Peptides against a protein of PDB entry 8YR4. Designs and how they scored, part 186

Target 1, 309 residues: chain A of PDB entry 8YR4
Amino acid sequence: PRGSPALQLVVLICLGLMGLERALNVLVPIFYRNIVNLLTEKAPWNSLAWTVTSYVFLKFLQGGGTGSTGFVSNLRTFLWIRVQQFTSRRVELLIFSHLHELSLRWHLGRRTGEVLRIADRGTSSVTGLLSYLVFNVIPTLADIIIGIIYFSMFFNAWFGLIVFLCMSLYLTLTIVVTEWRTKFRRAMNTQENATRARAVDSLLNFETVKYYNAESYEVERYREAIIKYQGLEWKSSASLVLLNQTQNLVIGLGLLAGSLLCAYFVTEQKLQVGDYVLFGTYIIQLYMPLNWFGTYYRMIQTNFIDMEN

## One batch from the design tools (peptide; made by RFdiffusion4, then SolubleMPNN)

Design b2_p25_1_s3 (from b2_p25_1, 20 letters changed)
Fold by OpenDDE base, seed 3:
Formats: sequence, C-alpha cells, structure tokens
Structure b2_p25_1_s3 (fold): chain B 309 residues (1-309), chain A 25 residues (1-25)
Amino acid sequence: as target 1 above (309 residues)
Amino acid sequence: SLEEKIKKILEEIEKKVKELIELLK
C-alpha cells in the first residue's frame, strides 16, 4: 500500500516469512534423513543429539508444513492481520461506493438489508479468496515446483518425473471432479431453498392450513421435499468422498512408485536409508496442503453459489 | 440476473484485488 510504509514493510516481512516456510519444508525432511542415516551408522551420541535438537527446532518453526500452525506461519498470520484489515476495509469501501453508483431502479427493486448482506458476503468472500490464494494456493504450487527441482537434482530425474506426474494428475483430477461436483451442489442448494420456502409459506399460512384440515397434506409435501433434498445431499456428499478417494489413490500410487524406486536405489547403494524416509516425508507434506486445497476450492465455489442465491 | 451482476462484481473485485496485490509489491 503506497500510503503506509509500515504496511509495506509488514508485507515484505510476510513475504520473507513465506520464503522461510518454503526453505523449512525442504530442510525438515533433510534433517530427518540425516537422523535416520546417523542412527543407521550408529554415530556418536553428541552428533545425533545435536541433529535431533536441530530437527525439533526446525519442526517447531515449520509445524506440520504448508497450511499448518507452525511458529513461522503463526507469526506471518499475526503480522498479516493489519494488512488483511486494510484490504478488507478497502474492498468494503469499493463495494459500498459501487452500490451507490448503481441505478435507482436497482435499489428500489431490493430491500436495503439484502443489499447489505450481499455486500458483506462479497467482502468476506473476496478477502477469504485472497488470503487463500496468497497463503495456501501459491505456496503449495511453489512447494511442488521446489520438490520437483530438488528430487531431480539430488536424487534422479525419475523421481522428479514421478512427483511431476503425480501432482499434475492430482491437480487436474481435483479441478475436474470439483467442477463436476458443483452441479450437484447447485441442485442441492436450490432444493434446500425451495424446501425452506415451502416450510415458511406453510407456517405463515398456518390458519388457512388449519381451516382446511390440510396439516397432513402439508406434512407429506414437506416430507417429499426433504426426501428430494436428501437425495441431492447424498449425491453431493458421495461426490466429495469420491474426490477424496481419487486424491488418496493418486497420492498412494505416486508414493508407491517413488518408494519402490527409492528402495531399489538403496539396495544398489546409490541412495541411503534416510533418502527413502525423506521421499516419503516430503510427499506426505505435499499431500496435506493439497487436501486442504480441495476443501477451500469447494468453499470458494460454495460462497459463489451462495452469493448467486 | 442478480447472479450475473454479482459474478461481474466479483470478477471486477478479483481484478482490483490483483491490482492491489501488484500495488502491494
């Protein structure tokens, strides 16, 4: 933000901390490798204790990896609060100004409370999307690229290829299956709104329903609407399980192929036992933020669909 | 539709957010 050098400095510090998180995502598996190798070699206790202490310290800084609550991530999140508040206020003022520029006909056709609710949902959705893109999507893509480069340079080109194919397939299937799921979610939300509207209309017309002794008919009609909703909810939930299982299978196949190749190279004494552990640890660290990626991408699509309603 | 207007507003906000990210650089 050009008007506040203090906020610019905070953004630069947050970017520096994001760079440090990327370095930690590589260093933590390396130190874990070194511990396994030192244990295998029966190294002196002093060297082992120093490496373990250094690993635990780095793991405290990293936490569980990207999307976890490590010390560096918490510090970044804390510093970012002021930047997020500035951005949120700027977006809110832009939406509010734009609402005032809209035609009188648009305002006369809408209740003020609905307009304010749309503005608030819009602000929250945009601020959430921005925070998600900057702190989860971009870092995860960076960690994948860093992983491909690291494995290609320090192991073999075959490891880089396995990670590349696995992550490319994972991302592609995540997008395709999520777009397919969006149809079921839209149908579910439309049926939910229709079911809720029928319940509200029946309750508002309670005297009329009672006058005609139509309570049983309204209850049966509401039951049919619930059954239709639950059928769509089941499809939405089942499609989510299918997405998660497809993601798990892709990561499982990548982990299997890479682990077998690591084990083979360890048997040929081209790699150490620690390198097998490094590969497995790094792939699991890449999987964790990608699983959240599918959840947040769904949340973003939900917010878009819920803003359409 | 309200949806199309909200979608357009969101696309414009996303564009302005990208511009804000560039202005934060």
Scores: peptide ipSAE 0.008, ipTM 0.425, DockQ to the pose 0.011
Fold by OpenDDE base, seed 4:
Structure b2_p25_1_s3 (fold): chain B 309 residues (1-309), chain A 25 residues (1-25)
Amino acid sequence: as target 1 above (309 residues)
Amino acid sequence: SLEEKIKKILEEIEKKVKELIELLK
């Protein structure tokens, strides 16, 4: 942020904390591996106790991983409040200035309060999107890359390949199925608006409906509109379940393939028991942020669809 | 027409926000 060296320092600290979160995402599974190996080897209590204490400390810093309420994530979120407020205020002032530059004819032809509400929703949506991209999407992609590198270097190239294929397939299917779902959501929203318009028109014409004793006809027409809406709602909801199930299957297959391969290498004494636990723990840590990605991509699309309507 | 104007305003907001992020970097 130009003009506030204090906020620039806060941004740098937040970036440093994001780097620390990436390091913790690798270190926590490693220390958990080491605990399992030390337990398997019946290592001395002093070594085990030190490793467990170190693991618990690292786990406190990490929390549940990306998007969790770990100490580092909470500290980052706390420090980022001032940066977000500065950014929001700057965007609001830019929009307000731009609205003042618009012609009087533009203001007279529009409800200024509605335009301001649309602008405010737009800014909040864009700021939220950018925050999500910076704090969830980019970090998740970084964790995937770090994971591929780590497994390729310290395990076998096959583990790196499994992670790569699983994550690439997951992301591709998430995009493709979400784009397919957008058609059902648009159709649902259009029918919802049409159903609401019919209800409003019927209620505004209440006296006319009562005069002609057409209440039963209006109720049946409204029922047909509801049934049509529910048919589209079902398609939207069923398509969401299909997305979630597809995502679950891809992760399940990746976890199965990698776990079987790891178990095989443990039986061949090429890997230790702790390495099996490491792989499973790391894959689950990658899955948590990716599950949020599908939810937020829907929110993005909703905001874009709500802007197109 | 209203949608296109809203979309254009939103694209302009997105552009200004991207510029602001680049200014924040």
Scores: peptide ipSAE 0.008, ipTM 0.421, DockQ to the pose 0.011
Fold by OpenDDE base, seed 1:
Structure b2_p25_1_s3 (fold): chain B 309 residues (1-309), chain A 25 residues (1-25)
Amino acid sequence: as target 1 above (309 residues)
Amino acid sequence: SLEEKIKKILEEIEKKVKELIELLK
């Protein structure tokens, strides 16, 4: 935002807080490892208590991981409200000015309330996409890359390869299954609109329906339309469960392979017991933002599909 | 078609959003 140095400073602070979240995502598992190692070695209470207190403080700053309700994430979200409002207002004004530049023939063919509803949906979709890209996609990709580098350097190249293959497969399956689900959602929305149009047409023609005593026929046609809609809704909902289970299976297989390999290296005394806990903790931290990825990508696709109809 | 006009509006919005992102950079 070149016009407001205050908003530019807020963006820089938010980027600094995003960098701090990336550092916390590495430090929290390291401190948790250190606690497990100190407990295994039966270290003095003073060293253990300091490490536990430091871990709890870092965990308070991080929260549940990237995109969770941690202190740093909440502070970033709070500071970003002003930037989001500025961006939303700028997009709304650009859409509104563009609508005024459109020909009178374009406006005469549409209800003003429908045009405003499309503009509001467009603004919400764009602002939602930008917020999602900046706060979820880019940070999660950064955490994956940092994780691959960290595990390749400090554990073994095999751990970096497991994380790379697991996350690449997870992202690829998430995209492919979500694109496949978009077809079911489009079919569902088309059938919902057709069912609503039939109900509205039947109610607008109420006098004609009553004159022919056709109420039972119209109710039966509406029931058949609802059954067709519910069949498509079931496919949409079942495809969502399939996506979530596929994601959970990929992460579970990556966690299993990496945990078994880590346990093997601990038995060979090449790694410590805390390193096993670090690997499991870090993979779970990567999974949580990625689960939100599927939800936001769906929300974005919904908003785009709801603008196409 | 209505779809082509919506698609053009979306492409112009994407272009203006890219320009806004470049102006935000």
Scores: peptide ipSAE 0.007, ipTM 0.418, DockQ to the pose 0.010
Fold by OpenDDE base, seed 5:
Order: sequence, then structure tokens, then C-alpha cells
Structure b2_p25_1_s3 (fold): chain B 309 residues (1-309), chain A 25 residues (1-25)
Amino acid sequence: as target 1 above (309 residues)
Amino acid sequence: SLEEKIKKILEEIEKKVKELIELLK
């Protein structure tokens, strides 16, 4: 944020809160492990009660992890509203100034409402992409790296390798399947625009349609266009289910492999029962923001495809 | 500085926005 020291301070506070969220994502599973171990050892009530109280307080600060309604995430989101508004306004003014620099021929060839729609979509796309990169992509990648380091240092190196392979495969498949889905989405959007255009043209020519008693014919043509659209929508939606199921399968296989390995090391007395619970909890915490990753990447691609049209 | 990195990221984003606007031309 150039030119506003107050907004620069808010950005620094938000970055500090993001760092605190990363620390909480590691501490919450550790405290949960400690509770399970203290329960297993039949520790005195005073030690257990203090650890449980500390865990609940940390869990209140964290919430459910990345994308949750925890206190720290809510405070960060609240402080970021002014930064987002500043960024959105700068992008909007940049797009608007660029539109004014374009040739008169470009403006005469387009309806003013279409130009405004392009500007609004452009602003929304850029602001959405920025917010997504800063609040979801970077934090998720940081949590993955922190997880790999933590499991490699405090567990066996095999756990770090399982997390690395699982997350690398998840990210790669998410990109590849999402690029494949983009074709179906483009085809759906083009057919949606064609269906809307037919409806608008029929309604604008209402007097002519009524003069020829062609209302039933226009309704049938509109129904055919809707059926064609729904065929493309089904392909888009089915491809989304396939993406989500592929993601779920990769996480499920990683969780299975790691959980079996944890259980084996607990039986060999190399790990405690709490360490099994920690691994499962941490993998599930990594899965939640990654599921949002697929959703936001799709939202960004939507906004880009909607700008190309 | 962290501010310069944020400024560079913002400038790269402004550059990508300009490139996107040029692609919309």
C-alpha cells in the first residue's frame, strides 16, 4: 500500500497474525497429543486440567484451522477489509484509466454496459486472486512445509516422505484435472451466453413473435437451448465431483499409509498413543485448506474465462 | 525490506493486471 503508513502497519499486523496462525496449527495438535498421553499415563488431575484448559484456549484462537472462524483468523479478516478496499479501488481506477486510453473505435464497437461488466469482472478477478494468494495459497504451502519439517524431525523420516508425496500428488492432480475442466467450463459459458441472447432477442421482438403466433416455437427453441446448456453443465459438475473424489482418494491413501505406520510404531513402543492422534489430526487439518484451494482456483479460472468472453 | 518485497509483489501484480488488460485489448 504505497502512500498510507496506516495501511502499511495494518499489513504488518496481518502478517504477524498469519505467523501466529501457523504456530497455532502446530501447537494445537501437540497439546491434544499431550492430553491423550496424560490420560494414558493416568496423570494427576491438576496437570491434566491445566493442559485441557490450555488446549481449549489455543483452539479458540485457532478455530478449525485455515478458513475457520477462529479468533485470530477473524481479527485478521477484519483488519484486512481496509487493505482489500484500497487494492480493489486501485485496480478499478487502473482498469478505468486504461479504458479511457483505448481508441474511440473500441468504445463505439461495444455497448457501455458490456464495458462496465468487463471492468467489474476484471476488478473482482484481480482482488479475488490477490486475496486467495495471500490468505489461502501461501499459508497452505507454509503449513505443508512446516508439517514435512515437523514430521521429519520429531517422527521418522518416512512420515515426512508420506506427507510430501501425498501433498505433491494432491497439488499436481488438482492442477491437471482443473486445466482439463476449464474446457467444459468455457463450453458451458459460451452456451449460457447464447441461451441468454436468444431469450433477450425473443423478448425484444415480442410484437413480431405475437404477430406470427410464434410463442410456442420460441419457447421450444429456448427449451432446446436450455437442454443443450444443461448437458454442458452436467459435464462441468461431473468433472468437479471427479476432482473432489480424486482429491479425497489421495488424502485417504496418505492417511491410511501414515496411520498404519503410526500404529505399527506404537505397537513397537517407538511412538506413544498420542502421536497416532497427532498425525491423524494434522493430516485432516492440511486437507481442509487444500479443499478450499480447489474451490478458489476454480473461482479464479471462472473470473478469467468470464473476462475472455 | 519486507515492505519492498510487498511492493515488488504488488508491482508484479500490477504488471500481471496490465498484461491481462493488454490480453483483453
Scores: peptide ipSAE 0.017, ipTM 0.381, DockQ to the pose 0.010

Design b2_p25_1_s4 (from b2_p25_1, 20 letters changed)
Fold by OpenDDE base, seed 5:
Structure b2_p25_1_s4 (fold): chain B 309 residues (1-309), chain A 25 residues (1-25)
Amino acid sequence: as target 1 above (309 residues)
Amino acid sequence: SLEEEIEKIRKEIEEKVKELIEKLK
């Protein structure tokens, strides 16, 4: 962005974080292989525990294998909010200024039907995604229950308890944080509608604005309204990153506790190396669809808020 | 995440809807 060296630095940091995600995609499998080798060689507990802890930390940074829910991705998304807002605001102000320069014939010839069609396509796309998520949530809950039963029966009751506590805490925090976020979203939507109404009213009265040469004044009022909106949008977007990071932290702690316990039981020859691989793979598999649950719950709340408006 | 992709698609739809509402204003 021209004129803000701070935002240019943020873009550079975001590009650096994208490079770090690629490094993590290589390092995580290497550390996982090293754990399997150390378990096979019956290495000392101290070396094994350090390698497991390092792996879980790297996995926490990476997230669920796609990098989309890892700490590094969340940090990138958080930092990018201000860059996106700057770009959006600049485009919005350029369009608004250009619209005030346009002829009366263009303003009278407004294709309101195209606006409605795009709004309808947006809502239809959201509804289609919701339906897809519904069909994935029920199977995911079933897979969690099956997993708890499986680990409780074939491993140890402690593994079933760790999975149960981790998933229960994940779901509870997802609900609580999502309900908290709904307040910010309602405030954002209200301010968006108010900002849009002001822009529409200014553009409908463009003849009066031109008569008084008040174009610069109306652009400044619109800029102030956008800044106020972006303050609320930032809270909404930052709260989303906080939700994703909280989810990642809960799963990271569950993976740490379970992986250390599994590694310990392998060293005591109560479990095989394959059981460690199974546990790690299964927890990661549960993590992927659980992210969909958070989205689904948010999208349901969205549709309820959008129906109330 | 599909959440970020959906939120990104939603934001891209909201931004395209905003850009289109702005282009249609």
Scores: peptide ipSAE 0.006, ipTM 0.375, DockQ to the pose 0.011; fails the geometry check
Fold by OpenDDE base, seed 3:
Parts: sequence; C-alpha cells; structure tokens
Structure b2_p25_1_s4 (fold): chain B 309 residues (1-309), chain A 25 residues (1-25)
Amino acid sequence: as target 1 above (309 residues)
Amino acid sequence: SLEEEIEKIRKEIEEKVKELIEKLK
C-alpha cells in the first residue's frame, strides 16, 4: 500500500514473520534430532534439559504440524487484519465502481439484491484467495524448496530427489484430481439449485397443487430430484475420499522410501538415529500444509462455481 | 450469460489482485 507507511511496515513485519516461520520449520526438526541423538548417547541431564526446553519454545512459536495455530502465525494473522481490511475495501470499491460503469440493460435484467450478493461473494472470494495464496500456497512451496535443498546438502542427493518426486507427484495429482472433481461438484450444485427451485415453486403454488390434489405427484417429483442430487453428491464425496487417499498414498510411499533409505544409512553409520527422526518429522510437517492446500483449493473452486451458478 | 459476466468480472478481479500483489512486492 504506497499511501500508508504504517500498512507498509505491517506488510514488511508480516513478511519477516513468514521468513521466521520458514526458519522454524527447519530448526524444529533439527532440535528434535539433537534430542534423539543426546538420548541415544545418554548425554548429561543439563545438556538434554536445555535442548528440550529450546525445542518446546521453538515448537510453541511454530504451532506444531498445524502451522496455522503457532504463536508466530497468530501474530501474523493479527497484524494482517488491517491489511486485509484495506485490500477488501479497495476491491469492494473497484467492484462497485465497475458495476456502475455497466450498461443500464445489464442492471434492468437483474435484481439489485442479486447484484450486491454477487459483489459481496466476489469481494470475499478475492480476499480469501489473496490471503490463501500469500499465507498458504507461497509458504508451502518455499518450505518444499527449502526441504529439497536441505536434504540434498546435509543428507544425500537421493533424499532431495525423493522429496522432489513425492511433492511434485502430490501437487500434480492434487491439481488433476481436483479439476476432475470440479465436474462432479458443478453437476451437484446445478442439481441442488434445480431441486430447491422446484421445491420453492411447488410451495408457492400450494393452492393450485391442493386444488388438483397433486400433492403426491409433487412429492414424487421432489423425491426423484433428491435421489438424482444424492447420486451426484455421492460422486462428489467419493471423489474427495479418492483425492485424500491418493494424497495419503503418495506421502506414505515417500515416507517409506525415505525412511528405509535413512535407516539403511544409519546402519552403515553414515547418519545418526536422530537423522531418521528428522526426516520423518520434516515430511509430516510438509504434508500438513499440503493437506490444507487441497481443502482451500476446493474452497476456492467452490466459491468460483458458486459464483458461476 | 450471468455466469460469463461473473467469470469476466472474476478474471478482471484476479488480474487486479495479481497487480496488487506485484505492487505490494
């Protein structure tokens, strides 16, 4: 925001906090490794207690595998409220100005309340998308890149390759399966709207339905519409389960391959026992934001499909 | 259609949002 130095400073602080989250995502597994190594070596209690206390403090700052609830993430979210409000208001004013520039024929064909609802949904979708891209997508991609570099430099090129292949396959399958799923969701939403419209029309015309004793016929038509909707809902829900299972299998295979390779190198005394724990912890930390990625990408697609309908 | 115009407005908003992200960088 060029016009407010205070908001620029808040953005810079939020970017600094995002950098700190990336550092914590590397440091937390390292400190956990060090604890496991110190326990294995039967190190003196004073060294162990300091390392454990430091780990717990770093873990409090990080917020665990759910990176969304850490102290640093909460502080970032709190500071970002003012930036989000400024951005939301600017987008809302741009949409409102654009609506006023549209032809009179466009406005006469639509109810003012529908236009406002579209504008509000548009504003909410855009601000949600922005916040999601900046705080979830970009950080997750950065953590993957940092992970590949870290494992390639400090372990072996094979670990970096495993992480690269697993994350690339995970992202590709997430996109492809989500695009495939979008067809089922569009069909479901269209059938939901049609079923609701039929129910509303039947209820608004209840006097006519009652006059013709057509209640049983309208109920049966509504039942058929519900069955058709439920068939599409099942396909949408089943496609989501398939996505989640595919994601779980990819991460499971990556964890298996990397854990076996790490265990092998520990048996050859090339790596320590703590390095095995580091790899497993780091892969799980990468998985948690990616699982949210699939949920938010679905939410974004939903908001877009729900705006289209 | 209402859908095509909403999708057009959406694309314009996405472009303005990309420009806003670039102006924030």
Scores: peptide ipSAE 0.005, ipTM 0.318, DockQ to the pose 0.011
Fold by OpenDDE base, seed 2:
Structure b2_p25_1_s4 (fold): chain B 309 residues (1-309), chain A 25 residues (1-25)
Amino acid sequence: as target 1 above (309 residues)
Amino acid sequence: SLEEEIEKIRKEIEEKVKELIEKLK
């Protein structure tokens, strides 16, 4: 971004965070391997507990699945919002200014609705992701129930309780924060539609704008509308990062509590090393679809916004 | 993977936006 040293610094920080994510993707499996080795060797509890805690901390930084909702990725996403908004605004203003510089013959020959329809066709493909989410939510809920039953029957009741509390808290917070976010999303959509309507009206009245040489005035009005939109978009996007981070914290705490307890029981020879691997893998597997849900919900929000336009 | 499909859809959107910008030139 030319002209804002602050945004250039944010880009550099985001690039640094991307490098850190790559490092975490290597470190997390290494620490997991080390835990399995320490459990196999019957290492002292203090060394094991420190390694487990370090693993969970690294996993919290990375996030679940592909790392799309880890602390580092959430921080990157949060910082990138302003860079994306600056870039989007600059592109939109350049397109809009260029449209006003075009000849009257170009505007008479093209229906403004065709230009809008091409933009809308780009966004409509993401609506298919909503259907996929609905089809993934139900299986994920089933997997959670199966998991609670499995851990309650085959493990100590404490594991079933940890999974139950973790998943119940996760789902509850997801619903509550999602309902809270809906207000920001609706406000954003309404302002986007208003901004689009102003652009369409200005382009439909192109002849009048040309007659009065008001091109610069219309561009500035459009800029003000975009700035107002971007203020609401930031709230929507920041609220999503907050949701994802809250989800990551809940899963991280559940993983920490359950992994420490499992490691302790393995040390006491009440559980096998395989049981530790199973617990950790299963919690991560439960988190993966839910993590994807957060990412898809972002895309669905973007698309739903674009479809209401 | 779904990320690959998301990234593919994102690229398709970016390409369509780029084509739109080129058709507006």
Scores: peptide ipSAE 0.005, ipTM 0.265, DockQ to the pose 0.010
Fold by OpenDDE base, seed 4:
Parts: structure tokens; C-alpha cells; sequence
Structure b2_p25_1_s4 (fold): chain B 309 residues (1-309), chain A 25 residues (1-25)
């Protein structure tokens, strides 16, 4: 944000809070590990109580695994409101100034209300995309990298490799399957517009339809258009279920492989019981932001397709 | 305008569908 040092400071504070969230994502599983190990060792109450209290405090800061419910995330979201408003207003003013530079013929051919609605959608799309990229995509990639480094250094290279392969496969399949789904969504949107256009055309020609007693014919044509739309909608929805299931299988296989390997190392006394709990907890924490990635990538594609039209 | 009538019909359909969903609960 050029021109407001206060908003620049807020951005820096938000980036600092994002760094704190990354630290919490590592610390919370570590403290939970330590509790399990202290319970297993029958450690004195004072050390256990301190570790539990520290864990609960860190968990309050992090939240319930949905990044949106933690104190740090809520504080970041609150502080970011002013930055988002500044960015939104800047994009809106740029669109508005550009609209005023367009030819009179362009303005006479379009309804002002549709143009404003396109501008509002465009502004919301750009600001939403930028916020998502900065606050969800980049942090999730950072958490994956931190996780790979952590497991490679403190466990074994095999754990780092499992996390790397699982997350790389998850991201690759998410992109590939989402690109494959885009064709079904485009076909659905095209058929939706064609179905709406037929309904409008039939209503515009109402007198002609009534003169020829063609109401039943127009209803049947509209029904056929709806059935064709629903067939494309089903393909779009089924392809989404397939994406979600593929993602779930990749994470499930990664969790299975890593959990079995961790259990084996615990039986060989190379790892503690708490390390098994740490691995499972950390993988689930990585999965939660990634599950949102599939939802927001759809929002991104929606907004880009809606800007191209 | 014909578009305002279409938008009215659309709103009436949306309201009737909401009422139908409420009556089916």
C-alpha cells in the first residue's frame, strides 16, 4: 500500500502473525508429543502441569486446526480488513476510471447496472484471489517445506520423503484433476446460458407461441434443455467428488505409510510413543489447509472464467 | 420492462420454491 505508512505497518504485523502461525503449527505437535512422553515416563506433576498449560495456551493461539478459529488468525484477519478495503477501493477506482475512458458507443450499448455489477465482481475477485494467495497458498507451501525439514532432521529422512511424496502428489493431482474438471464446468456454464436464452426467447415471443398454441412444444424444448444442463451439472459435481476422494486417498496413503513406519520405529525403540502422535497430528494439520486449497482453487477458476466472459 | 417482469417472475419462483421447501420440511 503506497501512501499510508500505517497500512504498511499493518501489513508487516500481519506478515509477522503469519510467521507466528507457522511456528505454532510446529510447536503445538511438539508440546503434545512432550505431554504423551511425560505421561508414559510417569513424570512429576509439576513438569506435566507446566507442559499441559503451555500446550493449551499454544493451542488457543493456533485454534482448532481450521486456521480461521485461532486467536492469531482472527487477529490477522481483523488487522487485514483495512488493507483489503484499501486494495478493493484502489481496484474499484482503477476499473471506474478505465470505464470512463471507454467510447460513448460502448456505454450506449451496455446497461450501466450490468457494467457496475461486472466491476464489483471483478474487484471482489481480484481482492479475494490476492488475499487467498498471500494468506492460504503461500503459508501452506511454507508449512509443507517446514514439515519436510522438521521430519527429515528430527525423525528420519524416510519421514521427510513420505511427506514430500504425499504433498507433491496431492498438489500435482489437485492441479491436473482441476484442469480436467474445467472443461465440464465450462460446458455446464455454456448450457446454463443457452437454457436461459431459450427461456427468455420463448417469453419474448409469448404472443407468437400463444397464436400457434405451441406452449407444450416450448415447455418440452425447455425440459430437454434442463435435462441436458443437469447431465453436465452431474458431470461437474461427480468430477468434484472424484477430486475430493483422490485427495483423501493420497493423504490417507501418506498417513498410513508414515504411521506404520513410525509404529515400527517405536517398536524398535528408535522413537518414543509421543513421536507417533506428533506425526499423525502434524499430517492432519497439513491436510486441513490443503483441503481448503481445492475449494479456493475452484473459486479462483470461477472468478477467472467470469472475468474472461 | 420485460426484464423487470422476468426478474419479478424469477423472484416469485424463488419465493414459491422457498415456501415449497418449507412445506416439505
Amino acid sequence: as target 1 above (309 residues)
Amino acid sequence: SLEEEIEKIRKEIEEKVKELIEKLK
Scores: peptide ipSAE 0.000, ipTM 0.270, DockQ to the pose 0.010

